# Peptides against a protein of PDB entry 4GMN: the designs that were tried, part 3

Target 1, 375 residues: chain A of PDB entry 4GMN
Amino acid sequence: RYANITLLALVTLASIGTDFQETLVKGNQGSRESPISAADEEWNGFDDADGDAMDVDQKSSSGEDQEEDYEEIDVKEDDEDDDDDSITSEMQADMERVVGADGTDDGDLEDLPTLRELIQTAVPQLIRLSNLPIDSDESLTIQSHALSALNNISWTISCLEFANGENANIHNAWYPTAKKIWRKTILPILEADSADLKLATQVTSLAWAVARVLHGETPTDGNPHRKFISLYHSSKQQAGGNSNSIEEPEDPFQGLGVKCIGVVGSLAHDPAPIEVNREVGVFLVTLLRQSNNVPPAEIVEALNQLFDIYGDEELACDKEVFWKDGFLKHLEEFLPKMRTLTKGIDKRTQPELRTRADEALLNLGRFVQYKKKHA

## One batch from the design tools (peptide; made by RFdiffusion4, then SolubleMPNN)

Design b1_p8_2_s1
Fold by OpenDDE base, seed 4:
Structure b1_p8_2_s1 (fold): chain B 375 residues (1-375), chain A 8 residues (1-8)
Amino acid sequence: as target 1 above (375 residues)
Amino acid sequence: MPFLPPPP
């Protein structure tokens, strides 16, 4: 009885987190219908403000605008119970208020009651449930659902703009909670060194969502970047040995390798220690050099992370890592390989991967030109 | 600094 109520509450919290993310995406699409005529602006770096909320956990709703004549399927209105819609509607209204707030509203979390209750009441319980001793299939199920709910909430919050003091009230409320998720959920699971790839994928997704907000301020205790680099390598060794049991995710960006790259990239941002930044930067550049054996989605992610980490010339990592370790040469040598890789992706079978690879190739060209002007 | 050799 209590277990079933706990599972139901965890499923509901995970659903709410998804619906909240969908509402953010719909809200941001309505504001972004200004086609940035990006053809003629001189690329002058990456400002932190253009945090392209790479929705890594989107269930791919391919909006194919095909005017196919859908026959009138008379779907009977089955009157299923009104109680779940009410909580989702309140949370959607809070998110619509966050997205629609022109950054002049000093709105405290008092004006965001649902988001406040998520951060202050729900998340602390989810952290507790995700960190229970695993002694049964029931405790594994509870952990998985608690991680799912934490993931969805954390991704949703990571899709908010926090540059230039935007959403500062939410950032300030989330930041201590995000550090608590990191220390109490993510690190203990990583330290347990479980061979469970499902659990590893869940905790790595959550780690990425958390690290997208904390960046280089993510707790460095126990060198987490090295744990995720190790997990990346371990995942590749397992995929090479047993071709029979890992259904590659339908979305190539949902792979554990991509998620590991996203985490370590986020951990390497300013104000990360220069040694952490260097180890991550060397890892990412090494993936580009070894690109013949690396999935295209991981190359795309590794490029994006390199742009974000080294896009600002004022940062200490530009001088002490990028220039000092000669990363520009490796990026230049990779340009012709990236063109070949991108052209090898079939637009018909992998349209999203091809689009993101075309963008990453364009950005690589711009980035290399920028760095050559600022040398 | 030397590139870390690939693991064996």
Scores: peptide ipSAE 0.005, ipTM 0.539, DockQ to the pose 0.029
Fold by OpenDDE base, seed 1:
Structure b1_p8_2_s1 (fold): chain B 375 residues (1-375), chain A 8 residues (1-8)
Amino acid sequence: as target 1 above (375 residues)
Amino acid sequence: MPFLPPPP
């Protein structure tokens, strides 16, 4: 009885975390009539395109009008009013406030009651449940559901804009809780050195969501970046040995390798220790050098993390790591390989992977040009 | 299984 109630509550909290994310994405799409093209983030290195208009001669070849009579298939839009009664009017009102919130500097969530209860009431219980001794299949099931709920809540919060002091109240309320998830849930599971790749994938997904908010302020106790780098390498060794037990995720970006890259990338941001930044930067650049044996999605993620970590020339890591360790040369030498890799992705079978690879290739070209101008 | 949201 109690276990079934606990499992139902954990499934419900995991659903609330997902439904909250979907509502944030829908709310942000309603306010931005422009798709977030990775072109509209004002990276100051990309705007100095002096317009040398290469005259591409538009040879107008007049090809004949064949009027193919498309029969108007009257697809009745069955308005399945999927009244997804999952989103409470209170959650929707909290979402509308988050999207419209003029950042108050106080970690007060008086105006965000659902988010307040998630952070202050639910998350501390989920941390407790994720730390129960594993002595039964029931305790393992409870841990897995608690990690799933923590993951969904943490991902949702990590989708909020915190740049320029936006959502500062939410950031200030989440920040101590995120550090508690890291120290109480993530680190103990990583230190247990379990051969369970399902548990490793769950904790790595949670670690990425938490590290996307904490960045270089993530607790460095026990060198967690080395644990995730080790997990990356161990996951590749296991995939080569036993073809029989882990279906690769249908989405190539949901792979444990991508998640490990996302975690260590996030951990390497300023104000991370230069030694942590260097070890991560060398790992990421090494993936590019070994790209013939690395999944395309992991290459895309490793590039994005390198752009984010080393995009700002005022940061100590630019001088002490990027320039000092000669990363620009490795990125420049990777450009022709990235063009070949991207062209090798079939747009018909993997449209998303191809789009993100085309974007990462464009950004790599621009990033190399920027860094050469600022050398 | 609860859907793991896509990485943004």
Scores: peptide ipSAE 0.016, ipTM 0.698, DockQ to the pose 0.197
Fold by OpenDDE base, seed 2:
Formats: sequence, structure tokens, C-alpha cells
Structure b1_p8_2_s1 (fold): chain B 375 residues (1-375), chain A 8 residues (1-8)
Amino acid sequence: as target 1 above (375 residues)
Amino acid sequence: MPFLPPPP
């Protein structure tokens, strides 16, 4: 009886976390112009600093390249009014405040009561439940559901903008909690060195969500980046040995390999130690060099992480790692391989993977050009 | 060419 109530509560918390994520993702997709539609914007790094756009008068040379008629796939919004009565009116009001707030309101979490209760009341209990001794199938089930709820809440929060002091109230409330999830949930599970790939996938997903907010400020205790790199390699050895036992996730971006890349990429951001950044950067560039044996989704993620880590030239990692270790040459040599890889993805069978590969190819071209101008 | 050491 108590177990079933605990499981129901954990499933409900995981649902609330998912439903919140889906709505924040839908809200943010309306404000992000597709990076494909901004084809003419010069890639100036990832610095959102309001730095005066120096008027570089570069004369248009007209190259007549053919308009390939993109058939506008009229995605009929089938208004399936699935009245998903799952979203509480209070949760919806918190979502509308987070998506609709021009980021100037230093508002307390008092104005976000659902999010406050998730961070302050639910998450500490989920951390406790994820750390219970595993002595039964029931305790393993409770851990898995607690990790799922922590994952969904952490992913939801990681979809909020924080770069320009936006959502600073949420960031300030989440940051100490995220560090607690890392130290109390993620690290102990990684140190237990379990052969359970399901548990490894859950903890790696949670680690990515947490590291997307903490970046290089993620606790470096015990060199967690090396554990995730090791987990990446171990996952590939297991997949190569028994093609029958890992249901490849239906979504190629939900794979353990992608999640490992996302974690280590996020851990390598400034202000990460230069040694951590170097080990991660070398790992990511090595994946590109070995791309013939790497899933396309992992190449896309490795590229995105390399752009995010080395997008700013003022960072110590640009000089001490990117330039010093000669990463530009590897990226330039990879560009024709990326074009071949992207063209090899069937738009009909893998539309999302193809779109994200086209974006990563575009960004790779821009990034290589940018770095060549700043050499 | 800097030999990227094999991953550890």
C-alpha cells in the first residue's frame, strides 16, 4: 500500500516535470528563429554581449544559386483538442509567467508557487528516495521513478534562459539544489559502477540536465567527466558485442552516447579547469576524426558542444586548448565529412536527425570561418 | 601534427 502511493506520487511528479518541459519548449520555439532561416547572420560566437556591431561593409558578390523549391509541408495542426486535464491551473499560470516575463522582474519564487514547491519540497525528497539502499525490486523501482522525476524537473529548468540574468530568481533557487542533486544523487550512483545500462542512462540524462545549468561550475570532485567518457566507451563496446539487447531508442538523440557527450560538453564550459576542458575537447574532436564509426546524432551533439565550449575567443580555453591543440584544423578537415554524413541521412525516415545535422553542418561552416578570421 | 593521444 505505501509503496504504491509512493510510486503514484513519483509518477505524478515525473509527469508534472514532463508537461512543464513540453510547454516551455513549445513557448521557446516561437521565439527562436530557426538557425536555418538566419542564413545571412554572421556567426559572431555565442556571446550575447550587446557589443556594437562594427559595420563591416563587405560588398555583395551576386552568386546565382538555384532556388530549390522547398515544398512547404503544411503541417496541418490537427487540433486534437486532447483536453489533457493534467496541467493544473496554478502550473499553467506559473508557465505563463516564466514564458511571458520580460526578464526584468527580480521576482521572488513567491510568484511561482508550483515551481517553488517542486524545488524546495519535492526535489529534496526525490534526492532522498534516489539514495535509498537497493535491497529489493521495490527499492530499485522507487529509485528509477525518483530519478525520472528529478530528470524531468531538471530538464524543464534547463530549458529556461539564464545567460543575461533572465530568470535569475529561478536560477538562484535552482543552483544550490542542482549542486545537491549532483553531489547526493549523480556522483554516488556513478561511483557505485553499476552494470545497469538503464540506471546509467537515467543518471546520465539527469547529469546532462543539471550540467546544462551549472556548466563549468559543476562540482569537479572525482573527475566526473572521465567517468562519463568511460561510460561512453563502455556503452559502445556493449552495443558492438550484442546487437540484440539494447533497443536503440526510437529517438537517436535519447541514446546513452549522446547523453554522455552532452554531459561532458556541459562540464567543459567556462569556468571549468583547463585540464577538464582539454580532456573533453580532445574526446569530442576524436569522435569527429572517428566519425565513420560514430552514430550521426552523437556527431551532431559533439559539434554543438564544441561550438558552445569554444564560441567565445575571450575564454582561456580558446587560447590554451582550441588554438594550442590545433582544433581548427580538425574541424576544417571534418567539414567535407559532415556534408557527406548529413546528405546520407534520409529526411523521410529520420526528419529530426536530418534537420539537426543540417543545422550542425551550417554552424560548422560558420564556426570555421569565424575562427579563421580571428586566427 | 599534434598527436591527439588516444583517449585515456
Scores: peptide ipSAE 0.007, ipTM 0.547, DockQ to the pose 0.031
Fold by OpenDDE base, seed 5:
Structure b1_p8_2_s1 (fold): chain B 375 residues (1-375), chain A 8 residues (1-8)
Amino acid sequence: as target 1 above (375 residues)
Amino acid sequence: MPFLPPPP
């Protein structure tokens, strides 16, 4: 009885976290015609305003009309009235305030009651539930559901813009809680060194969501970046040995490898210790060098993380790692391999992977050119 | 975006 009530509450909190994310995505799409994943801001290198208009002569070649008679398949739109009644008017009002807030508010969540209750009331209980002794299948189930709820809430918050002091009230409320999730939930699970790949995937997803907000301010105690690098390598060894028991996620970006890359990338941002940045940067560049044996989605993620970490030349990691360790040469040598990799992805069967690979290829070209101008 | 689906 108590277990079932706890499970239902955890499912409900995980749903609320998802519904909030969908509402944020829908709200941002109403203001920008492209789905902004906050990871998909095109790296706009500096506006060099040199407009040389290359006149592309459209040679019209007349190719013959084959009228293929497309039979109108009368697709009955079954109006599945998806009762989208899951979003409370309070949640919607909180999302409208978050999307519309010119970030001048003094760090209070008084005007964001749903988000306040999620951060201040729900998350501390989820942290408590994720720390229960694992002594039964029921306690393992409770941990898994608590991690799912923490993941969805943490991802939703990580989709908010915090640059330039935007959402500073939410950031200030979330930041100490995010550090608490890291220290009380993520680190203890990573230290337990469980062979459970489901648990490893859940904790790594949560770690990425938390690290996307904390960046290089993520607690470095016990070198967590090395644990995620080790987990990456261990996951690859297991996939090569047992063809029989991990359904590869339908989405190539949901893989444990991608999640490990996203975590360690986020951990390596300024103000991360230069040693942490170096170890991560070397790991990411090594993936590019070994790209023949690395899934395309992991290459895309590794590139994006490299752009984000080393995009700013004023950062200490640019001089002390990027230039000092000769990363530019490795990126330049990878450019022709990336073109081959991207062209090998079928647009029909993997449209998203192809789009993100085309973008990462474009950004790699721009990034290499940028770094060559600033050498 | 990598979210975990709601637990079944």
Scores: peptide ipSAE 0.016, ipTM 0.672, DockQ to the pose 0.165

Design b1_p8_2_s2
Fold by OpenDDE base, seed 3:
Structure b1_p8_2_s2 (fold): chain B 375 residues (1-375), chain A 8 residues (1-8)
Amino acid sequence: as target 1 above (375 residues)
Amino acid sequence: APFVPPPP
């Protein structure tokens, strides 16, 4: 009873998060396609696939043929169109305000009551549920759903513009909570040394969503970038051994490898420590050098992260890492490989992957020209 | 000046 109510509440919170993302995407059709595909983690419903059919051995008691006249209770299926309009009118009004509001500075969400309750009331409970001792399959299920709800909320918030002081009230309210998710949910799960790839994928997706807002201000305690780099390598080793167990996601951009790249890329932004930036930059450049064995979606993400990390010549990482470690040469040497890779993607079968690869190739050429002009 | 990729 209490578990079912908790699960239903977690489902509802996950659904709300998805619907908010869809509404933001529909409203924001004119701005940069940030990797929205990573936000389209549709909460695939509870596949109650573990219908452990308890073979209730219906011992055939030969009870008499009472033709009980089954009154066909014409259950009018009231098609109650459960218009599960999971988007309440209050949620929609909060979303319209987020897209339109010149942000007041104080992190006060007085005008955004639904978002306030999500951040201040729901998220602290989700953090608690994600960090419970795992002692049963029920506790694993609760953790998974708490992570899904945290993921959807965090992704939704990460789709907001925070540049130039936009949405400063939301940013200021979210920022301490995002750091709490990182320290209380993400880091403990990454330290538990679990072989569970599902859990690893969920925590990595959540980590990416959180890191897309915190960037280089993400807590560097325990070198989390190295944990995600290790997870990247471990996931590649497992995929090579057992071709049957990892359903590759239908979307190439939903792969654990892409998510790991997105996390570590986001962690390496200014004001990240130069050592963190260097280790991530070397990892990303190494993927480009080894591109023959790397999925195209991971190459696209690694390129985008490199452009975002090293796109500003005024940042310390430009001089101390990009130029000092000779990254330009590796990007130039990768250009002909990227042209071949991109041309190898069938536009008919993988239109999105081809579009994103064509863009990344175009940007790589421009980025190399930019860096040569600013050398 | 920062590298700004064109909008998609």
Scores: peptide ipSAE 0.159, ipTM 0.850, DockQ to the pose 0.067
Fold by OpenDDE base, seed 1:
Structure b1_p8_2_s2 (fold): chain B 375 residues (1-375), chain A 8 residues (1-8)
Amino acid sequence: as target 1 above (375 residues)
Amino acid sequence: APFVPPPP
């Protein structure tokens, strides 16, 4: 009874996080089409695989042709007003305020009561539930649902614009909570070194959402970037061996490899330690050099991360890593390979992957030209 | 000036 209420509450919090994300994206579509692609984790529902298909051999009894006059029951189309009651009027009012808010610099969410309760009341409980001792299938299920809810909330908040002091109130309220998710949820699970690829995928998705807000201010304790690089390599080794590989997500951008690249790329932004930036930059450039064995979506993500990390010539990482380690040469040598890779993607079967690859190819050409002018 | 990729 309590377990079912806890699970229902976690599913509801995960749904609220998704619906809030979709509405923020729809509200923000009036301004910048930010690439939505990482956020459409459709909640693949509980596959109740316990459909024990008891093969009941019901014999074909050839019963007779009774022409029963089926009276046309005039099924009134009850307009089920799909009361999309998933978003409360208070949540909708908070979302409308987020899009319009002149951010006060105080992390006070007085004008955003639903978002305040989500961050201050719900998230600390989800962190606790995600960090329970795993001693039963029930505790594993609770952890998975708590991670999904944290993922959806964290992704939603990561879709807000925080540049130039926009949404500073939300940023300031979220920032300490995001660091708490990192230290209390993400790091302990990464340190447990579980062979569970599902758990690793959930934690990596959450880590990416958190790192998209914290960037180089993400806690560097225990070198988490090396753990995600290790996870990237381990995931590539496991996918080749076991026929019980979790079906690769139909979306190429939802793969664990892409998520690992997104995390480590985000961790490498200024003000990350130069050594962290270097290890990540070398990892990303190495993927480009090995591109014949790397999925196209991972190449697209690795390129975007390289543009974001090294896009500013005033940052210490530009001089101390990009120029010092000769990254421009590797990017220039990759241009012909990227043209071949992009042209190899069928526009009919993989339209999104082709569009994102065409954009990344265009940006790679521009980025190489930019760096050559600022050399 | 930072490299800003144009919007898609």
Scores: peptide ipSAE 0.157, ipTM 0.849, DockQ to the pose 0.068
Fold by OpenDDE base, seed 4:
Structure b1_p8_2_s2 (fold): chain B 375 residues (1-375), chain A 8 residues (1-8)
Amino acid sequence: as target 1 above (375 residues)
Amino acid sequence: APFVPPPP
């Protein structure tokens, strides 16, 4: 009973987080194409895979043929389009305010009571549930649902504009909670070194969402960038060996490899330690050098991360990493390979991947020209 | 000045 109520509450929180994200994405589609976030993890409904087929050995008792005339009850499928408009009118009103408010610099969400309760009341409970001892399938299920809810909430918040002091109230309320998610949920799971690729994918998605807000201010304790780089390499080794490939997500941008790149890219932004930036930058540039064996979506993400990390000549990482480690040469040498890669993507079968690759190719050419002018 | 990718 309590477990079922907890699961229902977690599913509801995950749904609310998804719908809130979809609404933000739909609202932002009118302005900037927000990078299609790895947050369209459709809540693939709980596959009741625990159809424990109790092989009830039907002992063949030869009971007599009573032709019971089963009246075909024409169950009208009432297509109740339950448009589960789970976006409460209060959440929608909070969304309209988030897009329009000159946020007070105070992390006070007095004007956003639903978001306040989500951050201050719900998220701390989800963090607690994600840290339960795993001693049963029920506790594993609770952890997975808590991670899903944290993922959806964190992704949703990461889709808000925080540039130029926009949404400063939300940023200031979220920032300490995001650091708590990182330290209490993400790091312990990464340190447990679980062979569970599903759990690794969930925690990496959550880590990306959190790191998209915290950037280089993400806690560097225990060198998390190296853990995600290791996870990237481990995931590539497993996919090549075991027939239990978790079905490659239909979306090439939902892959664990892309998520790992997104996390480490976000972690490498200023004010990240120069050594963290260097290790990530070398990892990303190495993917470009090895691009013949790297999925196109990972190349697109690695390029975007490189543009964002090294796009500002005033940052210490420009001089101490980009120029010092000779990244411009590697980017310039990659241009003809990127043109070939992009042209190899079928626009009919992979339209999004082709569009994002065409954009990344355009940006790579511009970025190389930018760096050559600012050399 | 920072590199700003063009809007798509």
Scores: peptide ipSAE 0.161, ipTM 0.850, DockQ to the pose 0.064
Fold by OpenDDE base, seed 5:
Structure b1_p8_2_s2 (fold): chain B 375 residues (1-375), chain A 8 residues (1-8)
Amino acid sequence: as target 1 above (375 residues)
Amino acid sequence: APFVPPPP
């Protein structure tokens, strides 16, 4: 009973997070199309457990024909078209303000009451639910739904522009909460060393969404980048052995490998410790060197992460990692391989993957030229 | 100047 109410509330919060994302994306047509797909964890609807119709063999007791004239009460089914306009007018008004607001820096969400309640009231409860002891299938289900709701909310917020002080009020409200998600939800799950790849995928998706806002300011306690690199390698070893592999997501960018790359790439941004940056940079460059055995979507993500990490020559990681560890040579040697890889993707069967690969190839050529000019 | 990838 309490479980079902909690599950319904978690499902509703996950739906609100998705609807909020879709409308932010539609409103923000001018900002970088962040891969929206990573937050579209399809609401796997309630599997209506087909209630096995207990064939109650009710014995035909032939009780007599009392024709009680039941007056047909014409119950007008008012088809209340429950237009489940899941987007409340308040939520829509908050979204219009987010797209239009010269954000005042004070972290004040007075003008954004729905977003305020999501960050300040809902998320702290979701963190609590995601951090319950797993001792039953009920607690595992609650954790999964709490992670999905946190994922959708975190992805939605990560689609906002925060560069140059944009949305500073939202950033300032979210930042401490994002760090709390990281420390109280993500790290404990990563430390539990569970063989559950479903849980690992959910926590990695959430970790990517959180790390897309926190970047190099993501807490480095316990070297979480190494845990995600280990998870990447472990996921590749398991896919080769058991035919009960998690259904490979139809979207190549939803794979656990892509999510791991996205997390560690985001963690490696300035002001991340140079050692963290180096370990991630070496991991990403190693994927390019091993590209014959790496899915194209993971190569695209690894390239984009490398461009974003090492795109600024003024950052300490440029001198201390990019140039010092000779990354330019590896990127140059990868250019002809990337051209072959990209040309091998069928535009008809995988149009998105091909478009993203064509873009990443173009950017790789430009990035190599940039680095050669700024050497 | 930083490398700015073109918008998609």
Scores: peptide ipSAE 0.165, ipTM 0.854, DockQ to the pose 0.071

